Peptides against a protein of PDB entry 4HTP. Designs and how they scored, part 152

Target 1, 231 residues: chain A of PDB entry 4HTP
Amino acid sequence: SQTVASHVPFADLCSTLERIQKSKGRAEKIRHFREFLDSWRKFHDALHKNHKDVTDSFYPAMRLILPQLERERMAYGIKETMLAKLYIELLNLPRDGKDALKLLNYRTPTGTHGDAGDFAMIAYFVLKPRCLQKGSLTIQQVNDLLDSIASNNSAKRKDLIKKSLLQLITQSSALEQKWLIRMIIKDLKLGVSQQTIFSVFHNDAAELHNVTTDLEKVCRQLHDPSVGLSD

## One batch from the design tools (peptide; made by RFdiffusion4, then SolubleMPNN)

Design b2_p22_8_s4 (from b2_p22_8, 12 letters changed)
Fold by OpenDDE base, seed 4:
Structure b2_p22_8_s4 (fold): chain B 231 residues (1-231), chain A 22 residues (1-22)
Amino acid sequence: as target 1 above (231 residues)
Amino acid sequence: DDDKEAEELRKRWEKMIEEALK
């Protein structure tokens, strides 16, 4: 069936997340998230104008914004060290080279940037001069690939995991990969709490999530900000 | 430029919405 996520570029979500992260104040962070959400809802209404009672919702985006609440897909089995090795291989980086060492030793402070311990940022700077300027993936495609990774991890199919990761990487900009990494590692560093995200999404979102622990249900049932749990 | 990027993003949304309404 038709979904909003199948139309929204992953790059646009990443751009929004980047703006949120860079914003200093809570209010500004909230504004950026709200703008994206409102746009999503407007597009949803347009896309589904002739089809009521669709299951489509903000869930595809929400599960990437709050990856720690993911329950539909299982663990990826991916850590920073694995990604480092993958990037070294894919980018043909000399093992003893500066960039390879940065990726492998991402926890060690470097004099260039205060990015120690933030693998995604280190990866970003390594990738920036080497990757596409614009990605081509939609949010739906990203989720499909992440689903594949999780499924193959469960099945212990390492080769297929690598295949899906390769597809993600080769079709993403450096910025998109930074955020993708953070989604996989489940630490976005947005500077805004889960509670705030829920509160902006819907007044009853936190409550419903606390009861159901089902992010999809939260997004679906509370898709309309004007319709509450008791309605 | 953040402002430029924001504007481009808004324009993309508007375009998508417009296309969906046709």
Scores: peptide ipSAE 0.678, ipTM 0.953, DockQ to the pose 0.930
Fold by OpenDDE base, seed 2:
Structure b2_p22_8_s4 (fold): chain B 231 residues (1-231), chain A 22 residues (1-22)
Amino acid sequence: as target 1 above (231 residues)
Amino acid sequence: DDDKEAEELRKRWEKMIEEALK
């Protein structure tokens, strides 16, 4: 069976996240998230119009939006330093060059953007003139690759980890990579709380998550915003 | 520019939904 996530471009999620981050007001941030969620649900209904009893849910997107709540996949074992080295290699950056040093010393202010300590933003500006304008990955494919990374980290297969990372990077725009990095590091910096995200998703989402700590269960059981926990 | 991007995103969703309903 097919899923919504297998159709939705990862770029569209990243675009939404970018809009949320750039929005100043809470109301605008919520609006952007709600619009994406509503579109997802509408597409779900259309995609599964002939199959009412499906397990497909918002979980593939939610686990990327709230990566700190991930419980299914194990740790990636990836830090900023590893990514920096990978980018230097992939982009063939001179080791003593400005861009390589920015990546390696991302905590030190070196530019006018004020992005010290935010590796993803540093990477974005390095990648922007060098990467694809538009990525080709779906949300499903991104999750599959992240699953692979986590699994191979657990198995201590460094070569396979690198392979999956390279696939993610080479098939993603600079903007997508910015958000991918933040997902891996588990800090999206959206400017909205976890509670707000849950509240927009479903009125009972925060409560169910507090009890179960199972994000997939939350997304599946509360897929329909009109059906509550007590129903 | 932001408005244009938002509109394109909307159009993509609309197209996907329409195709799924065929």
Scores: peptide ipSAE 0.676, ipTM 0.953, DockQ to the pose 0.964
Fold by OpenDDE base, seed 1:
Structure b2_p22_8_s4 (fold): chain B 231 residues (1-231), chain A 22 residues (1-22)
Amino acid sequence: as target 1 above (231 residues)
Amino acid sequence: DDDKEAEELRKRWEKMIEEALK
């Protein structure tokens, strides 16, 4: 079935997240998220204008924005050290080189940038001069690849995990990879709370999530901001 | 740069919506 996520470039979500992160004020952060959400809903209405009974919702995006609330997808089994080693291999970085050491020792403050402890930011600067300027993945494709990683982790198929990671890396810009890493590690560092994200999405979203703990159900039942739980 | 990026994003959404309504 056709979904909004199958049409929306992953790059557009990442650009929105980047704008949210760079914004200093709460109001500005909320504005950027609201604009993306409103655009998504408008496109949904256009895409499904002739189909009333669709299960399509904001869920594919929401599960990437709030990855710590993921319950459908199993654990990735991926840590920063694994990603560091993978990047060193894929980028053919000298093991004793500056960039390899930055990735491996990401917790140690190195250099003038206060990026210590943020592996995704360190990776971004290493990737920026080496990666494509524009990625080719949609939000749906990203979720499919992440599903594959989780499934193969459960099956203990390390070779297939590596294959899916390679697909993500080779088809993504440095900025997109920064956010992918944060999604996998489940820490986006947006500077806005989960409660705020739910509040902007729908007035009843936090309440429904507290009861069901089902992010997909929240996105489906509260797809229309004008229709409440009691309606 | 931020304003340019925002405008490009807006244009992409508008194009997708227009194509879906065709």
Scores: peptide ipSAE 0.677, ipTM 0.953, DockQ to the pose 0.930
Fold by OpenDDE base, seed 3:
Structure b2_p22_8_s4 (fold): chain B 231 residues (1-231), chain A 22 residues (1-22)
Amino acid sequence: as target 1 above (231 residues)
Amino acid sequence: DDDKEAEELRKRWEKMIEEALK
């Protein structure tokens, strides 16, 4: 069956997240998120115009925006050190070179950017001159690859984990990889709270999540902002 | 330019919606 996530480029989500992160005010951050959400809902209505009872929802995007609430997908088993080593290998960086050392020692300030401790930002600057300008992955494809990583981590298939990571990396821009890393590490640094994200999505979202802890259920049941839990 | 990028994103959504409605 057709899903919104199978059509929406991952780059478009990342662009939205980047705008949210760069915005200083809460109101501006909310506006950017709301615009993306509204577009998603409008496209959903168009895509499913002849099928009103579908399970498709904002869940594929929401689980990437609030990755710390992920419960369907098991742990990735990926840390910053693993990613650093992977990038060094894939980009053929000299191990004693400046860029390799930046990735490995991401907690130590090395420059004027003040990115110490933020691995994703350090990776971004290393990747920017080396990666595609535009990625080709949809949100669905990203989630499929992340599902593969989690499943293979559980199965202790390191080779298949590497394969999926390679697909993510080779088909993503530096900006997309920055956000992908943050999704995997489960820290987006958006500057907006979980509560705010839920409140913008639906007035009853926080309550339903507190009871069910099921992010998909929240997205599906509260897909329409005008229809409440008691309706 | 952030505004230009935002406009391009909007246009992509509009195109996708239009195509879905055909």
Scores: peptide ipSAE 0.680, ipTM 0.954, DockQ to the pose 0.929

## One batch from the design tools (peptide; made by RFdiffusion4, then SolubleMPNN)

Design b2_p23_1_s1 (from b2_p23_1, 11 letters changed)
Fold by OpenDDE base, seed 2:
Structure b2_p23_1_s1 (fold): chain B 231 residues (1-231), chain A 23 residues (1-23)
Amino acid sequence: as target 1 above (231 residues)
Amino acid sequence: SAEDEQEAEELRRRFEELIAAIE
């Protein structure tokens, strides 16, 4: 069956996240998230107009926005060091070059952008002049690839992990990769709390998640903002 | 900002295009 996530570009999610991150005020951050969510719901209604009782929900996006709450897929087994090495290889960066060293020593302040300790931002600036301007992946495709990575990590298939990572990287813009990295590392640095995200999604979302710890269930059961838990 | 509003409008437009494509 068709899902909203199979139609929505990953780039659109990343653009939204970028806007949220850049916004200074809580109200603006909320507005950007709400706009994306409302558009998602509107498309959902159109896509499933003739189908009742669909299981499709905001979950594919929500699990990327709140990756620390992921319970379905196992650990990726990916850290910044691994990504650094991968980028050095993929981009054919000189190992002793400035960019390679920036990636490997991402925790050391370089004084340029104040991005010490933020691997994703460091990677972004390295990738920006080297990557495509627009990615081609949908949210569903990103999740599929992430699922593959987690599964193959569990199976200790390093070659297949690399293959999936390469697919993600080669089909993503620098901006998309920045956010993808943060999703994998599970730290988006949006400047909004989990509670705020849930509150915007649905009034009962935080409560349901506190009880179930199941993000998919939260997204599915509370898909309609007008229908509460007691409904 | 004007730039932010433009980006918001573009996002909305893209979603409207997705809706139009399935109708």
Scores: peptide ipSAE 0.568, ipTM 0.929, DockQ to the pose 0.778
Fold by OpenDDE base, seed 4:
Structure b2_p23_1_s1 (fold): chain B 231 residues (1-231), chain A 23 residues (1-23)
Amino acid sequence: as target 1 above (231 residues)
Amino acid sequence: SAEDEQEAEELRRRFEELIAAIE
């Protein structure tokens, strides 16, 4: 069936997240999220105009925005060190070179940027001059690849994990990869709480999530901001 | 900022294009 996520570029989500992160005020952060959400809902209504009672919802995006609440897919089994080694290999970085060392020693201050301990930011600067300027993946495709990674991790198929990671990396810009890394590591550093995200999404979202712990159910049942739990 | 607003407009535009493509 048709989904909004199959049409929305992953780049657009990443741009939104970037704007949220860069915003200093809570109100600004909320505004950026709301704008993306409203656009999503508008497109949803258009896409499903002639099809009522669809299961499509904001879930594909929400699970990337709140990756720590992911329950459908299991653990990726991916850490920063693994990603560092992968990038060194894929980018053919000299092992003892500056960029390779930056990735491997991401916790050590480099003096160039205040990015110590933030692997995603360090990776971003390494990738920026080396990667595509524009990615080609939709949100659906990203989720499919992440599903593959989780599934293959569970099955202990490391080669297939690498394959899916390669697809993600080779089809993503540096900025998209920064956010993808943060999604995988499950730390977006948005500067806005989970509660705030839920409150913007729907007034009853936090409550429903507290009861069900089912992010998809929250997104589906509360897709319409005007329809509450009691309705 | 003006740049931020421009990015917002571009995002909206892209979604409008998506809508137009399916109508």
Scores: peptide ipSAE 0.567, ipTM 0.930, DockQ to the pose 0.774
Fold by OpenDDE base, seed 1:
Structure b2_p23_1_s1 (fold): chain B 231 residues (1-231), chain A 23 residues (1-23)
Amino acid sequence: as target 1 above (231 residues)
Amino acid sequence: SAEDEQEAEELRRRFEELIAAIE
């Protein structure tokens, strides 16, 4: 019943994503992703050494890396404007203050960073001096909270959505929240294509996904990079 | 960069610690 995702801190995924984003070259971006994936697979083998027929896979991480391909979890119903208002409230920002206006008008160029249009980056700089240095959530816990948000959105329970968002925010660093926002909005801006991510994961991943459109099946069936679809 | 390599090494170390805790 234990999963790799229940052990891996969300911070470690975010650190990897940050390194990928900062890398200029395609090869360097691929290297960072591959290193995380290899470490994940190695830990998987250790965790499940004496267990057969496990369903655990890279899926919990993959669905956060490729959130636009999510099919299991329903829509969050969350947009940038909602997050802006939430942060203003939670951080007790003056309504007419500089930081509140940055969040609300994130599309308008402000300051010297050139982050206009990227809400997550705007939020990051507002959060950096106000948030924890290190988060406490695992990848599994993040997915559980995101599942809760989607479920409650479907049930039109706004109060419970806010509760789950508060848990995510209060237990995450500014950097983790930057990436969490991008996952919710479904735009990571990594600078690598979906095809590249699949190619690094497994040679047959793109093909299997094109047929099944099931990201979990792709991750489970192609967990071993040495075993192909025809094997 | 040296900083990037250090971060990579720390990540690897943390995974190794996770493995060691299970073995």
Scores: peptide ipSAE 0.564, ipTM 0.929, DockQ to the pose 0.827
Fold by OpenDDE base, seed 3:
Structure b2_p23_1_s1 (fold): chain B 231 residues (1-231), chain A 23 residues (1-23)
Amino acid sequence: as target 1 above (231 residues)
Amino acid sequence: SAEDEQEAEELRRRFEELIAAIE
């Protein structure tokens, strides 16, 4: 069956996240998230117009926005050092070159941007002049690839992990990769709390998550903001 | 800002195109 996530470009989620991160005020951050969510729900209603009882929900996006709450897929087994080495190889960066050293020594301040300790931002600036301007992946495809990485990590299939990572990287813009890295590392640095995200999604979302610890159930059961947990 | 509103409108437009494609 068709899902909203199979149609929505990953780039649109990343653009929204970028807007949230750049906004200083809580109200602005909330507005950007709400706009994306409302558009998602509107498309959901259109896509499932003749099928009211579907399992499709905001979950594919929510699990990328709150990756630290992921419980369905296992650990990726990917750290910043692994990604640094992968990028050096993929981009054919000289190992003793400036960009390679930036990636490997991401904790050490080297530039004027003040991005020390934020691997995703350092990677972004290295990737920006080297990557596609626009990615081609949907949210569903990103999740499928992440599922593959987690599954293959559990199976200790490093070759297949690399294959999936290469697909993610080669089909993503620098901005999309910045956010993808943060999703994998599970730190988006949005400047808005988990509680706020849940509150914007649904008034009962935080409560249901606290009880069930099931992000998919939260997204599915509370898909309609006008229908409460007790209804 | 005007730039922010433009970006919001572009996002809405893209979703409207997705809706139109399935109707």
Scores: peptide ipSAE 0.558, ipTM 0.927, DockQ to the pose 0.740

Design b2_p23_1_s2 (from b2_p23_1, 12 letters changed)
Fold by OpenDDE base, seed 3:
Structure b2_p23_1_s2 (fold): chain B 231 residues (1-231), chain A 23 residues (1-23)
Amino acid sequence: as target 1 above (231 residues)
Amino acid sequence: SEEEEKEAEELRRRFEEKIAEIE
């Protein structure tokens, strides 16, 4: 069956997240998220116009926005050091070179950027001059690849993990990779709380999540902002 | 910013185009 996530480019989510991150005020951050969500819901309604009982929801996006609440897929088994080594290999960076050292020593950057401890930002600056391809992945494809990584991690298939990571990397822009890294590491640094995200999504979202801890259920049951838990 | 607004507008446009393709 068709899903909204199969039609929405991952780049569009990343652009939204970038706008949220760059916004200084809470109100502006909320506005950017709300606009993306509203567009998503409108598209959902159009896509499923003749199908009122569907399981499709905002879940594919929400689980990337709130990766700390992921319960469906198992752990990725990926840390910053692994990603650093992968990028060094993939980009053929000299191991003793400036960029390789930046990735490996991301906690103590020597550069002018105040990005200490933010591996994703360090990676972004390394990738930006090297990633010339426009991203082509949809949100669904990103989730499929992340599912593959988690599954292969549980199965201890390191080679297949690398394969999926390479697919993510080679089909993503530097900006998309920045956000992808943050999703994998589970720290988006948006400047808004989980509660704020839930409150914008639906008034009852936080409550339902607190009871169920099921993000998909929250997104599905509260897809319509006008329909509450009691309805 | 103006740039952010343009990006937001483009995002909305892309969604609208997708909706139009379905309808």
Scores: peptide ipSAE 0.406, ipTM 0.880, DockQ to the pose 0.833
Fold by OpenDDE base, seed 4:
Structure b2_p23_1_s2 (fold): chain B 231 residues (1-231), chain A 23 residues (1-23)
Amino acid sequence: as target 1 above (231 residues)
Amino acid sequence: SEEEEKEAEELRRRFEEKIAEIE
């Protein structure tokens, strides 16, 4: 079946997240999220105009924006150190070189950017001069690959995990990889709370999530901002 | 910033184009 996520580039989500992160005020952060959400809903309505009662919703994006609330896919089993080693290998970085050491020792300030403790930002600066290709993945494809990683982690198939990670990395820009890392580590550092995200999505979203803990159900049942839980 | 707004406008435009292709 058709999904909005299969049509939306992952780069567009990342661009939105980047704008949210860079915005200083709560109002501006909310505006950027709302604009993306509204565009998504409009596209949904157009895409499914002749198909009522679809299961498609904002869930594919929401689960990437609020990755700590993920319940459908299991743990990735991926930490910063694993990613560091993978990047060193993939980029053929000298093991004792500056960039390799920055990735491995991401908790210690080594540069002027002050990004200590933020592996994603450190990775971004290493990747930026080395990743000139624009990303080609949709939100759906990203979720499919993340599902694969989680499934293979559960099955202890490390080789297949690496395969999916490589596919994500090789088809993503430096900026997209920055956000992918944050999604995997489950810390987006947006500067806006979960409650705010829910409140912008739907007035009843936080309540429904508190009861069900089912992010997909929240996104599906409250897809229309004008239709409440009591309706 | 002005650059950020430009990026936001481009995002909206891309969605509008996709909608137009379907309608």
Scores: peptide ipSAE 0.406, ipTM 0.880, DockQ to the pose 0.862
Fold by OpenDDE base, seed 2:
Structure b2_p23_1_s2 (fold): chain B 231 residues (1-231), chain A 23 residues (1-23)
Amino acid sequence: as target 1 above (231 residues)
Amino acid sequence: SEEEEKEAEELRRRFEEKIAEIE
């Protein structure tokens, strides 16, 4: 079945997240999220105009925006150290080189950017001169690959995990990878609370999530901002 | 910022183009 996520580039989500992160005020952060969401909903309505009872929703994006609330996927089994080693290998970085050491020692301030402890930012600067300028993955494809990683982690198929990660990396820009890393690590550092995200999505979203703890249900049941939980 | 606004506008445009392809 057709989904909005199959049509939306992952890059567009990442650019939105980047704008949210860079914005200082809560109002600006909210605006950027709202604009993306509104566009998504509008596209949904157009895509599914002649189809009733679709299960498609904002969930594919929401689960990436609030990855700590992910319950469908099992654990990825991926930590910063694993990613560091992977990048060193994939980028053929000298093991004792500056960039390799930055990735491995991401907790230690080694650069002028002041990004100590933020692996995603460290990775970004290493990747920026080495990666594609524009990624090619859709939100759906990213989720599919993440599903694969989680599944293979559960099955202890390390080789297949590496394969999926390789696909993510080779088809993503440095910016996309920064956000992908944060999604995997489950810390986006957006500067807005979960409550704020829910409040923008739907007035009843926080309440429904508190009861169900099911992000997909929240996204589906409250897809229409004008239809309340009690309706 | 102005740059952010331009990027946001481009995002909206891309969505609009996709919608137009469906309609």
Scores: peptide ipSAE 0.405, ipTM 0.881, DockQ to the pose 0.835
Fold by OpenDDE base, seed 1:
Structure b2_p23_1_s2 (fold): chain B 231 residues (1-231), chain A 23 residues (1-23)
Amino acid sequence: as target 1 above (231 residues)
Amino acid sequence: SEEEEKEAEELRRRFEEKIAEIE
């Protein structure tokens, strides 16, 4: 079945997240998130205009925005060191070169940007001159690939994990990869709390999540901002 | 910034275009 996520480029989510991160002040951050959410809901209504009882919701995007609340997908088994080694191999970086050392020693400040400890930002600067300007993946495709990674991690199929990671990397811009890394590591650094994200999504979202701990149920049951839990 | 606002507007436009294609 068709979903909103199958039509929305991953690049558009990443651009929104980038604007949120760069924005100063809570109000501006909230505005950018709200605008993306409103557009999503409008598209949902148009896409499903002639269809009743759909299960489609904001869940595919929400689980990427709040990856620490993921309960459906199992662990990826991916750490920064693994990604560093993968990038060094993929980009054919000299092991003793500046860029390889930056990736491997991401915890130690080496540059003027103050990005020490943030692997995704360090990776971004290495990738920017070396990768695509525009990615081609939808939000659904990203989630499918992440599902594959988690499944193969559970099955101890390292070769297939690498295959899915390579597909993600080769079809993504540097900016998209920055955010993808943060989603995998489960630290987006948006500057807004989980509570704020839920409050913007729906007034009852935090309460429902506290009871169910099921992000999909939250997104599905509270898809309409005008319909509450008691309704 | 003006650049950020332009990017936001372009995002909204892309959604609107997709909606128009379905309607």
Scores: peptide ipSAE 0.411, ipTM 0.880, DockQ to the pose 0.878

